# Peptides against a protein of PDB entry 7Z53: the designs that were tried, part 94

Target 1, 150 residues: chain A of PDB entry 7Z53
Amino acid sequence: PRIKNQADCIPFFRSCPACPGSNITIRNQINALTSFVDASMVYGSEEPLARNLRNMSNQLGLLAVNQRFQDNGRALLPFDNLHDDPCLLTNRSARIPCFLAGDTRSSEMPELTSMHTLLLREHNRLATELKSLNPRWDGERLYQEARKIV

## One batch from the design tools (peptide; made by RFdiffusion4, then SolubleMPNN)

Design b2_p23_2_s1 (from b2_p23_2, 16 letters changed)
Fold by OpenDDE base, seed 1:
Structure b2_p23_2_s1 (fold): chain B 150 residues (1-150), chain A 23 residues (1-23)
Amino acid sequence: as target 1 above (150 residues)
Amino acid sequence: SAEALRKQEEAREEYERHRLLLL
């Protein structure tokens, strides 16, 4: 995708900030990741999970974001609501639950968590731009069209 | 229903005209 704001840098899962659209090499790497990765791990392969991953409070076609934390103003994955949350059990002092994603393993591998976070942000960016370009679209259309682009 | 379909078609055309801006 063409990022309009070239000054908008996002945290890259290689432990460095990435500025898509400003650096061709970094941009190509992100695009390669989206093409290589099955997007079903982000959106969910089953309808109940897919619905839980969406922001249903509006008609903007957005994915749900974390309601407790942000990364310097940027979105993080929402927390899951597990009865026996392994993330809470592994580090009881941190008291941070597992993240909710299309792939339940995302919280077990920080690499996947970072990638899912980037794709979440990209989806929401695309949905926002699509809403700007197509104000007549409802949330379902925005969600589906953004999903097709990712 | 017919009005909703027309609005959706118009929105689709707008999307197609600007798709390259998002990719």
Scores: peptide ipSAE 0.046, ipTM 0.627, DockQ to the pose 0.028
Fold by OpenDDE base, seed 3:
Structure b2_p23_2_s1 (fold): chain B 150 residues (1-150), chain A 23 residues (1-23)
Amino acid sequence: as target 1 above (150 residues)
Amino acid sequence: SAEALRKQEEAREEYERHRLLLL
């Protein structure tokens, strides 16, 4: 190995390969959960923040979305309500406040903003489908179940 | 209540049967 300090190594595992039929030249992956994404950056790691990221105007289990802007009809992250908004201060001509997310870096890195936006949309999609499948579920159940799937 | 528990379990079972549609 090129790295001498093995203490810096992080173990990583791939899904097991499967060779279908007699053709050993084709490698398929078996159905296994060998990786996951930590979605705490979307939902918030603290309960007060997590509640602020939810749409509490209904019992649909949705995350809050931007009330001013959409991306070609698709949802965007909600704006934060900061007393001294650094996003407004850095570029006063743009007049765009910081986004509210589970990670404070959501407005610092456009890549993170995009990922958070996609996961927001996915959560709301899942919650909507779960409501259709389970009309008796309240907003809390819908939110938690969608969160588990993301 | 017992009624609330029954409704919750019914909802859970319905979800488990259909969860793969969302994945």
Scores: peptide ipSAE 0.053, ipTM 0.639, DockQ to the pose 0.040
Fold by OpenDDE base, seed 4:
Structure b2_p23_2_s1 (fold): chain B 150 residues (1-150), chain A 23 residues (1-23)
Amino acid sequence: as target 1 above (150 residues)
Amino acid sequence: SAEALRKQEEAREEYERHRLLLL
């Protein structure tokens, strides 16, 4: 049904399909630079949070990573510093605090944790590459440029 | 102006650098 009032619609965008041969039933999408995730969930929508999510120890424009754990050498989200950490209370034996991310739900929903972790890694990858291409960029510029690409 | 040209070139170079990262 055609909804006449488009104001009532939640906009969802679909990339253009590639036209394969008539016998191919698989609808291929044209590769495009798209983000289906609001980066604010990764970077934080509030400035204080955004700062806490960054690695401020250097001028590499990186997001902060976990200092205790890695995933086979790959970064994990940093831990938050909650006074009454619900994650610690959930499993006292594990002693793993909640992760810090732009979305407070990240520790509540493993799916978000995973996504945020991936995007963290991607950001840091991008920032690293941008640093190599632009050695004179400071941390702020690297951070912002990487954020724009993610 | 020479300044405008330089800025344009810098912007182009920056664009190309970003483009290369995305390829």
Scores: peptide ipSAE 0.025, ipTM 0.484, DockQ to the pose 0.029
Fold by OpenDDE base, seed 2:
Structure b2_p23_2_s1 (fold): chain B 150 residues (1-150), chain A 23 residues (1-23)
Amino acid sequence: as target 1 above (150 residues)
Amino acid sequence: SAEALRKQEEAREEYERHRLLLL
């Protein structure tokens, strides 16, 4: 059956088939990257949140990192400042507040926390490398350029 | 102007080089 109303469809495209070597019985697909990664979960979709996620103490274009904890010298997400922090209420003995990220769910799912942490590190890595390549760039340009690369 | 276009192309090339280097 042919779907005539394409407006109701999600725009997926079929990749080209490839049959390497003599094995023509198994058809493989050629992978193609056709879209950019939406990193709004890292940078925030709203300007006030985006500003709070940045390190504004210097002109290095970095995202803010945790000031209390590190992972073997590697950065962790900064803590949020919630009036009634559900993370603190869940385990009062641990005294670990919720993480701050572009996605409010950053502390709800460990996989999201890990992904956000990795992308945070990647952004800061990129910003650092861009600073070395372009020493005249200010923090805003470094931040924006790193954001575009992520 | 032709000069402005050249500068824009140079900036784009530099950006792409940096992007490819960092990825």
Scores: peptide ipSAE 0.032, ipTM 0.528, DockQ to the pose 0.031

Design b2_p23_2_s2 (from b2_p23_2, 17 letters changed)
Fold by OpenDDE base, seed 5:
Structure b2_p23_2_s2 (fold): chain B 150 residues (1-150), chain A 23 residues (1-23)
Amino acid sequence: as target 1 above (150 residues)
Amino acid sequence: SAENQARQREAQEEYEKHRLKLL
């Protein structure tokens, strides 16, 4: 929900203002984080990469998720498909490839991996909710509208 | 098509109506 009374709130660029002492939902916290994050790190700055980050198997406007692993039922970033995957080379026993994200550093910095994972989940949540509210929207519309909110 | 445009306009109106609830 959007905060109506902004008198004592701190404005953020990409979200509603944060109001100290107010009831901040998880949604608001994520929005506050995106105010300081370039969304291109999540969605990709180039169109070919952006397409690869999307789930194109349906018209739900979702970002792609990991097909092998989940975090207690929650989505993880998808794996990349690199010929010479550096993540596989660093630890040959684990055999875990690099994650695919808008920023190539996502697998190198655990902090970025966590942030991107949270934003992935939030995008997909928003897209799902937008679909329920607007069942006639196609996947492109859902994706773009969710992206604007994140 | 005109029908498709009308459906999308309706969807947009519903989106705007509930937009504040999502934020």
Scores: peptide ipSAE 0.015, ipTM 0.479, DockQ to the pose 0.031
Fold by OpenDDE base, seed 1:
Structure b2_p23_2_s2 (fold): chain B 150 residues (1-150), chain A 23 residues (1-23)
Amino acid sequence: as target 1 above (150 residues)
Amino acid sequence: SAENQARQREAQEEYEKHRLKLL
């Protein structure tokens, strides 16, 4: 467990402690979101979309990340490949396409974009930890198990 | 394969044992 002193923490989602003022406040928020929000919005509800959201270049079970930009070294959502990208059309000077997520509304609502970004990062973190714990798992197993935890 | 299935079972046990480490 990341929190050793549970006396100062409150039990939270999935038997994790919620510790106000701890460095895992963001984690607590993610857990809260996943308790009330269908995570399918992150992974996609359709198989073709779900595959496009995955990093298929390795067997690490990761979700795809943006290949052009990072947020101070942290992962961002990948860009979509829309023929008529509405994000490009609305602001031609910015030349930033829409993000790809399980929910097509991700780029339409900044709050969703932020949430999806956090959940992307959490998935990839979990998949990485699962790989460390279970070196024999293939990418499919890692992806599925991480998805279950998110 | 049977060998692959055995490896997956072992991996599952290790996962369950260390699940709290991830959370």
Scores: peptide ipSAE 0.016, ipTM 0.489, DockQ to the pose 0.029
Fold by OpenDDE base, seed 3:
Structure b2_p23_2_s2 (fold): chain B 150 residues (1-150), chain A 23 residues (1-23)
Amino acid sequence: as target 1 above (150 residues)
Amino acid sequence: SAENQARQREAQEEYEKHRLKLL
C-alpha cells in the first residue's frame, strides 16, 4: 500500500530466505503499515465488535465488506447501523452513513478510512490465499491466521 | 482424533512454508 505520510512510519524490513520468489518490497510496505497502525483499529478490540466486522455468511474467514458500493471493483468498509447516525445527520445531502470499523475515527478522517480499507482488502486477500492452501480450515482458523499475518 | 491432529499439523506446516510469500 502507498502511505502518503512516510515520515511517521516506523521502518521495518523483512527478509524471506525461505521464499525467494516473494516480492520483498510489498512485504516491507505491509510491515510499515502494521508498524504504523494498531491492528485493533481494523479488527476491533472488543469481541462483540470484532464479530460484527466479520463476514459470518460463510466459512471463508473474511471481514465484512460494503454491500452497496465498491471502488472500481475493490472492497470498501461496511456501513454501520447506528440509530442516530452522525454521518447522515452532518451531511444530509450525501446520504452516506458512517463506516463500521474497529475504531470510531474511521469515518472522521478520510486518511484513516483509506488505511482501514487497504487493511481490509489485505486481510481478505490473505484469507482467500490461505483457503486455497488449506481447504480444510474453517472460517475461524482462516480469520485468525490471516489476522496474525496482517 | 489422531487423524485430525495429523491433518492439522500438515496444514500448519503448509501455512508456515507459505506465510511470508503471502505478504
Scores: peptide ipSAE 0.017, ipTM 0.483, DockQ to the pose 0.033
Fold by OpenDDE base, seed 4:
Order: sequence, then C-alpha cells, then structure tokens
Structure b2_p23_2_s2 (fold): chain B 150 residues (1-150), chain A 23 residues (1-23)
Amino acid sequence: as target 1 above (150 residues)
Amino acid sequence: SAENQARQREAQEEYEKHRLKLL
C-alpha cells in the first residue's frame, strides 16, 4: 500500500535492488546496511561504551556477545552491568538483566534490541570473513572495517 | 611505484568489502 502521506513515512533507505534481467525475483538487496542507522546505536557513540561493546578477549574484531544465552546458536547482546538494573527490577523471576548496546534504549524497546542483535550478528559475521580474507589484520582493523561495512 | 601499489591495495580492499556485502 502506498502510504498517501509521505510526511508520515519514516525514511527507510532501501538500497535499490540491482535487478539484473526481468526474471530474477531474488532481489539481492545489496544490504548497503549503511542504513542511516547511526552506527552509534550498535557500536556506541562514546569510547568507553564502544570498548565495552567489543570482545577484547581476542584480536578478532568482534563485538561482545552474551555469555549466558544464545538464540539457537546465534549471538545475543551482552548484558549490562548496572548496579540498579531496571530490567531485573521489572521482572524479578526472570532474572534477566538489561542488554548492553550502543543505544541505551535498546533495553527499553524490544524492536531496537532485535535490530541491534541482528547488527551484532552481522558485524561479527563480517569480522569473521574479513579475518579469513586478511589473516594479518589485528582486532582493531577487523573491527573498524566491519563497522564500515555495516 | 609505491603509489600504484597503494592504489592497487585499496582497490583490492574495496573489492573485498564489496564482495563481503554481497555474501
């Protein structure tokens, strides 16, 4: 449905599908996920936060992942270490702390959490591939290059 | 030249980045 009022449209930049010939239904969405998503939402806008979001245990350029839980083998956002964790206070039985993400709102809005999770996975995928292609790159370079691609 | 080598490396890196985006 064409939204009649374009003013109400959140501009989602859809990468133009490279349509080869007429019959290729598979729009290779070149995920130019250079979405106007300020990468700061995933990577953090502040250096201390950015460091906390990274996996510093190795030189793979990865973002930190949840150490307690996975989603069918897929990564989840790491937990934050809040003294007074509002997520724990909201549901004491679940004992699930707030997620750590570049945007503090990630824990407040499940939609953002999901998006950040996806981007986390994508970053780590890219970093892994970059490592394979460039074995001599250190973690910083892998991280930065993956960040540029996301 | 060192400059040409640098450009080639950059081009290769850009190519690889593009390739990764398509994967």
Scores: peptide ipSAE 0.019, ipTM 0.414, DockQ to the pose 0.030

Design b2_p23_2_s3 (from b2_p23_2, 17 letters changed)
Fold by OpenDDE base, seed 1:
Order: C-alpha cells, then sequence, then structure tokens
Structure b2_p23_2_s3 (fold): chain B 150 residues (1-150), chain A 23 residues (1-23)
C-alpha cells in the first residue's frame, strides 16, 4: 500500500513512524509485515469474533476502534469484554482491560498489540479510500475488499 | 435489481481502475 496522505503516518510503537517521505527501507518493512502476517489474527477466524471486531454502526466497512482512548488522534484496538479479564487482574492499578483482536494473545505481547494496531489502522484507511473511490459500495463490500488488500 | 446490478458493475470498474493507488 502507498501512503499518500502525509498526515497519515503509521506509528511504529518501538520504531520511528512510517510517514510519506520515509525512506524505502521503512516502506519495505511495512510491506513485509503485511505480507508475512496471517490476516486472520487481525480479523478473527470465527464469524462471531469477526463481527465483534467490526464497526456495525455504519456502512463504511470499518473495524471497531477503542472508544475510550486514542493515540494522538489515531485509532487503538477496542477493549474486550471478558468476564475475568486477565489484564485487569494482573495490574489492578492501571485499570486497563485487554484489547480485543483476532488473536487472544494480542494483549499478552505488546509487539502483537502494536502490529494489530497498525493493521487496524491500515484496514480502516483502505476502507476509507475504497469508499471514496467506490461510493456505491456498502459496508460489507468495503470491509471485504479492504480485508483482501491487507 | 437491474439498476442495482448496474451500480455494482460501475463500482467494480472504479475499483479496478484505482486499486493500484491503494497498494
Amino acid sequence: as target 1 above (150 residues)
Amino acid sequence: SAAAEARQREAREEYERHRLLLL
């Protein structure tokens, strides 16, 4: 994918953000991540989970984003709604629940959380661009086409 | 139904024309 919007940087949590104008090596790193990651870990392999990961409030084909927090205006993963949330139990002072993603391990490894966050943002970016290019597509079509590209 | 199909074809054509811009 080509990042055209100069303001639409992909923040790498432990590295420099990938912005338009970034060197080729950084862009290649992004492409490598998307090519070698099983997208099922982002979208969920089961339909009930996949539906819970989607934003169903509109016909934009977006994945759900965190409703409480953003990263300097950028999307974060939504929180899960676990009965016995291990993230809340391990650090009671922070009071931050586990993130919801296609892989239950997403909250256990910050590296995975970061990757899922980036792919979430990329999906939503793609869906937004696809809506602009194809205004007649409904949310299902936008979601599926964005998923195919990721 | 025919109108819906026509709209969907047009949408696909626009997608195919511009899909490389998104990658």
Scores: peptide ipSAE 0.048, ipTM 0.646, DockQ to the pose 0.028; fails the geometry check
Fold by OpenDDE base, seed 4:
Structure b2_p23_2_s3 (fold): chain B 150 residues (1-150), chain A 23 residues (1-23)
Amino acid sequence: as target 1 above (150 residues)
Amino acid sequence: SAAAEARQREAREEYERHRLLLL
């Protein structure tokens, strides 16, 4: 039976099928060049988290970056401040705490860590360029505009 | 009004700047 309460449903969308010919053995999907990346993973889905992910030390609209480490001069995700940090417990030799990101799983999955790092860098790049183009924009505007572009 | 034209011009300039940034 169909769930009558639509509020209990998670919407799943199927891409339109591509019909190249009469012998459709495999359902090919129309490749829509849509970003597969949900920016909410980088920016946070909740306002308190979103604020914690931002660099509030200036009006540059930047996301917070790691203050201890860089990757050949490039930004890394900031560390979270967890009382019982599972990352420290998992690998005591590395002594690296969990990263802070919009998705709590960012430190659990290296793929997410990498993606979040890349998008962090991209956001900060965009915000920097937007500041150059719009010197009078405040940090909030720079942040929001960069977020829209990512 | 002159103010409306100024806002429209600013919006257009902003749009073009964003467009250039995306290239």
Scores: peptide ipSAE 0.024, ipTM 0.508, DockQ to the pose 0.029
Fold by OpenDDE base, seed 5:
Structure b2_p23_2_s3 (fold): chain B 150 residues (1-150), chain A 23 residues (1-23)
Amino acid sequence: as target 1 above (150 residues)
Amino acid sequence: SAAAEARQREAREEYERHRLLLL
């Protein structure tokens, strides 16, 4: 995605800086560009978790989304399936389980939940666009390419 | 196979041509 506001820049260290200092020109090389954000918290750092965060029901390279709730038609993070779900135990009347994300703290920190939700939506958007542009790519390719862009 | 490699190359080329539109 395109950077619109320098004030919203996140510190980023790669071969090409995503956000220039005082320069109006975005200093990144498209061929070397992978991501503007460290999204490891969204995708998970370990392979078993990363697989659980994916939608494996198709070859679209999507991340899993909540199957019970949406935000005005937009995706929410999927729920985890914990035996002793701490979110359920915290407020027994609310009966809302913890979210599943790459960062286990996502349910404890609303700011992280929001960011993870946005990045999940962005990944799925990118994967969808990449599928349209590259219909012969399989789900693994779509997932990896979208992950690189996020 | 050679055909699979050709398809993969073509898909990569299509991706690269449109990369700026997605970023």
Scores: peptide ipSAE 0.066, ipTM 0.672, DockQ to the pose 0.030; fails the geometry check
Fold by OpenDDE base, seed 3:
Structure b2_p23_2_s3 (fold): chain B 150 residues (1-150), chain A 23 residues (1-23)
Amino acid sequence: as target 1 above (150 residues)
Amino acid sequence: SAAAEARQREAREEYERHRLLLL
């Protein structure tokens, strides 16, 4: 290897090829779910943050949503409660605070804000469906099961 | 309680039967 400092290398493994009998000229990869999506950016990695991201007003297992704004009836991320909110300081005329998410960068990058919003909506959709299918589940169970599916 | 355990088993079974509908 040209790089002698291997401590900085990220190990990467190529998936196994599939051997389709119909077309030898194209090397396909095995379509298997061998990886997982780390959704800690949505749910938070620490318990105090995770609790703050949940809607605790009911037993529906939902994530908290913005109480001031919606996107054509669809949920937006909740606002954080920061003493010195950098989002308010950056644009004083807008008077929009930073969003609360599992990733602190959610308000810094519009791409992350959008993605976190979509995953928030998906979680709440799943929790709602799970409640419909399993009426006896409490909010904790609904939250955890929806989180596993996301 | 025995009643609580029975309810939890039932809920798990219902979840597993319908899991694919949520994906």
Scores: peptide ipSAE 0.053, ipTM 0.641, DockQ to the pose 0.037

Design b2_p23_2_s4 (from b2_p23_2, 17 letters changed)
Fold by OpenDDE base, seed 2:
Structure b2_p23_2_s4 (fold): chain B 150 residues (1-150), chain A 23 residues (1-23)
Amino acid sequence: as target 1 above (150 residues)
Amino acid sequence: SAAAQQRQEEAREEYERHRLLLL
């Protein structure tokens, strides 16, 4: 294969070509995604981190949210508790610590921060809706079922 | 048992229905 390191590739299966309209000279190729979305960057890949990312104050199956700031009433990522927080050192006047997420890069790239925030909100939305649909589910089940849907 | 299998199928169908409604 032209690409030698397939581990660096996103797994796709190639579908049949399509030639829309009357112009048969234009061949469009369709790819199918072969893997599920890995949301480990949100939930954490390790159990200790995963527990720290959860809201353990109730049985709603929610992820932890920022306790200091909100975005027009919407959740933001919680802050981490690093001994020597590099985010605090970057701008000492702002006093904004690094965010806590399943990925340590959560505060390094604004794009990742935004994505993690959106997925956090989506998880909590799903957990809330699942609680409404299934009132007898405990926090663990709500968390796991929402995680499967995200 | 047939009853247990039916309950499992109903639970699966309900789960999938809920999942689709939430997506």
Scores: peptide ipSAE 0.052, ipTM 0.569, DockQ to the pose 0.028
Fold by OpenDDE base, seed 5:
Structure b2_p23_2_s4 (fold): chain B 150 residues (1-150), chain A 23 residues (1-23)
Amino acid sequence: as target 1 above (150 residues)
Amino acid sequence: SAAAQQRQEEAREEYERHRLLLL
């Protein structure tokens, strides 16, 4: 949500600050928390990586999702395509490759993997809703606007 | 122009409405 009066608000990283005396809903509070996180770990800080993290097969502004696995119908992070994938070498019997994310440590730290997964889902949700509200927006506009909100 | 300013304000209002619906 857009907060106009920021006099008594706590600033967040990218989005609107949180106001302790405001009637922010639980949903809004969650969104504020996600906006407080440096989302560069999700989107990538460099353009080549950022492009690889996007679904470029359509004009929906979505981030790429795992093409092999889902969590009860919910999206998971896409796999990377590394020549010598260290995750495959960690447990040779499991044969699960590393995830592709803005932070290369995503597969090393389960907490990061979980957070990145949640933010991926949130971005794609936002992009989908923005497409519904703004059907004329192209994929770049949808992606950028959703990224600004996350 | 006045018309350009009005359109800019309308666009801003629409953007803010959409953002408020999503946050």
Scores: peptide ipSAE 0.036, ipTM 0.556, DockQ to the pose 0.024; fails the geometry check
Fold by OpenDDE base, seed 1:
Structure b2_p23_2_s4 (fold): chain B 150 residues (1-150), chain A 23 residues (1-23)
Amino acid sequence: as target 1 above (150 residues)
Amino acid sequence: SAAAQQRQEEAREEYERHRLLLL
């Protein structure tokens, strides 16, 4: 996928941009989505995939983030490691691989990419806040509790 | 084990006290 500067706002289902860090109204929209949409799209339905989506370098319960790019200091989805990456093949000049998410189709639909990016950020925000509130929790507990809230 | 269980209970109490702040 092409990484575009979203200026702190992510297009959401082609109708409304979601601006991370903004007011309660936008948060309510995200919460409504997670109540309606299976969060397995973000976390992965299979254990091997779920582990690959996590940041395992620490005990903070975070999801993995992109190591090459950020959007104005905010997290993007990590890249996948595909043998025949269709995202690289479709636009060879851009040289941007597919994103890794719980749904393998996330890179094919900008709306899904945007939604998953928002939920990634929300999970990591929640995990960070939970760590602050509960410093004795390990990474597994933080991850699971954040996942329950999302 | 008892000490670990106590720490987890204390952490859970803190979580429950503040969970509304995170929602």
Scores: peptide ipSAE 0.047, ipTM 0.636, DockQ to the pose 0.029
Fold by OpenDDE base, seed 3:
Structure b2_p23_2_s4 (fold): chain B 150 residues (1-150), chain A 23 residues (1-23)
Amino acid sequence: as target 1 above (150 residues)
Amino acid sequence: SAAAQQRQEEAREEYERHRLLLL
């Protein structure tokens, strides 16, 4: 390997290629296994964080959304409440704190921020639809069922 | 019990129906 320090390597797994028929020049990926989206970056892997990511003001099973800003009427990630907020410190003129998400990298990489935002919106959409279909479900049931679908 | 098993199956079927409708 060209990189001598393997400690800096990030393990990555690629889908297995398949060669259909006699044409070995065309490489296809095996689609037999559905890709699972690990949504732990949205919901959090720890219970205290998971609770902080939820909207607890109602029984709608929603994730918390930004209370200050929207994207053309669409939800954004909520802000975190950090004592020493690195996002505020790095760009003092912007005065925008770090976002709160299940992944600490949510504010580090704009690409992750975007994906987390989309999944947040999807969860809240699902929870809303589930409430419409099942009006007797409480917030916990709605949250868990939406989480399972995402 | 047989009744409990039936209720579990019905609940699972209902869940799957909702999942498919929302995807």
Scores: peptide ipSAE 0.051, ipTM 0.554, DockQ to the pose 0.029

Design b2_p23_3_s1 (from b2_p23_3, 15 letters changed)
Fold by OpenDDE base, seed 1:
Structure b2_p23_3_s1 (fold): chain B 150 residues (1-150), chain A 23 residues (1-23)
Amino acid sequence: as target 1 above (150 residues)
Amino acid sequence: KELLELLEKLKEEEELKELLEKL
């Protein structure tokens, strides 16, 4: 059962006054996951990687999404561009590269890939809502505020 | 075929999503 009582929620809520109050229970669950795994695995700990994980084609503060595939309209992680891609080498028939994430090892474990996919979707959802609430915010502010909430 | 292979890799995503919805 979803934790309905906020008093019983783990205090991983990051306060943002511009955050929509919708889906607080889902947000709390995601925050619990990020606290356990470390959000650096999603956003990258190094600036060059962090930039590569962002969608820089607009000022919406979004993370980059897969350009080849979607899951019923839902976002997937972008593919990495590794010179020697281990995902292509291990399963030559599938012809699916490794996903790009904050940790390159995330593509080796489907469980981590799934979690990062959900966190990607949540970040982009939050950034979209923040843009709706704050139309004057630029892409950098939207990205940073969404990252703080995740 | 590539999409089907990708969906198979994402079975854990659906399981995790279902778990999150049940918590």
Scores: peptide ipSAE 0.016, ipTM 0.426, DockQ to the pose 0.037; fails the geometry check
Fold by OpenDDE base, seed 5:
Structure b2_p23_3_s1 (fold): chain B 150 residues (1-150), chain A 23 residues (1-23)
Amino acid sequence: as target 1 above (150 residues)
Amino acid sequence: KELLELLEKLKEEEELKELLEKL
């Protein structure tokens, strides 16, 4: 279900609800997303989704970034390509589609979107650093090694 | 703008800072 206001809560992993505006929720999100076991929220739990979240245009092991918008030169999550994009339907004036992430609920909770954005940037930073240290590593190895660190 | 504000708030959180230092 979509979060419409701060009073709404949604199910979160580990059998806990996630409520907007709660510091506890944000902390739980951080712990869940940064756990190696629970990193699937960033990278995707299924292989087809995981591939769609990656930048496959090069061998740098990067996650895909938004091609339309940046945050003062910094990366944002890529947009999804949904036939009937629910984010476009909820706010017809903004005309901003849903973000693509490992968890489909990322666009429903701005806090999750923010955290995923930070982890995206961190992954890409790590992959870039690993490439400089190991020039012979291919994109798959760079991606996997950066993923293990996150 | 809402997203940017949330990003800044998260960056200020101690837990996030500690995490990023370990990564």
Scores: peptide ipSAE 0.012, ipTM 0.424, DockQ to the pose 0.056
Fold by OpenDDE base, seed 4:
Structure b2_p23_3_s1 (fold): chain B 150 residues (1-150), chain A 23 residues (1-23)
Amino acid sequence: as target 1 above (150 residues)
Amino acid sequence: KELLELLEKLKEEEELKELLEKL
């Protein structure tokens, strides 16, 4: 299906809008595919951010996961450490800070948050399998190889 | 299937590397 009115779409990934209605699934799929091309939304395009997105506590090549919350045992994105966290300001009762992801918009758009969460889980799954297959690989190699597959 | 193929290739490469190191 084609987007009837692009003006009703919200920018999601770069030039790809998230549109309401029946076409939203198609746009989400395109956005997902874009993530697989450069993965910058998941891994960060800047090195300092990329490092912050990694689990540096071990040599498993994992992305960092939320240390406070899980989704039925499954990983969630880590929280960011913003001085003036807009997510906390929006809903003071929830006391949930913004998520840290490769794209800062992940905290602004729940759809991005969900997608990045899924890709986080996939990366960590891949890294785990790669570790099983290649026990001698260090964390850097595991991380890079998993990133290439995602 | 594609993912499994990629993983198997990586495994094979490492196995080959280990074999070559023993020669």
Scores: peptide ipSAE 0.013, ipTM 0.337, DockQ to the pose 0.035
Fold by OpenDDE base, seed 2:
Structure b2_p23_3_s1 (fold): chain B 150 residues (1-150), chain A 23 residues (1-23)
Amino acid sequence: as target 1 above (150 residues)
Amino acid sequence: KELLELLEKLKEEEELKELLEKL
């Protein structure tokens, strides 16, 4: 169930050593929770970004997923392609680039990465289910209908 | 090692996952 009243929401406050500051972390987490209603952090608020977040290789209405890694067969966020990737610079040994999401902060805060990953999976699950129920729907309709449900 | 590091970052957010499941 979605919490409509912010007063009833459990505030998620966590400090992350990779975050630029504790105050920024708190603020970003609050912003992420408030934006959950429209899921703009997942789909992107700008059309060019929104297109880059979609899987355009088929007509299934899916969001793009990581092409290198999976979590026990489940999807992960795709990697971004930044010229000077700050995520690679902060941990050169791990060689984990920044994730691509509707909000660039997804790579700055592991908390947001986890949230966006779950919502990515939910969207793709819904799109797959909608395709089964409505075989005639094209990728655009599947994407938009799944987006409305998320 | 690369994959393990990535997954460890996600696992550190168990509290967030639990919160999302309640929504």
Scores: peptide ipSAE 0.012, ipTM 0.398, DockQ to the pose 0.037; fails the geometry check

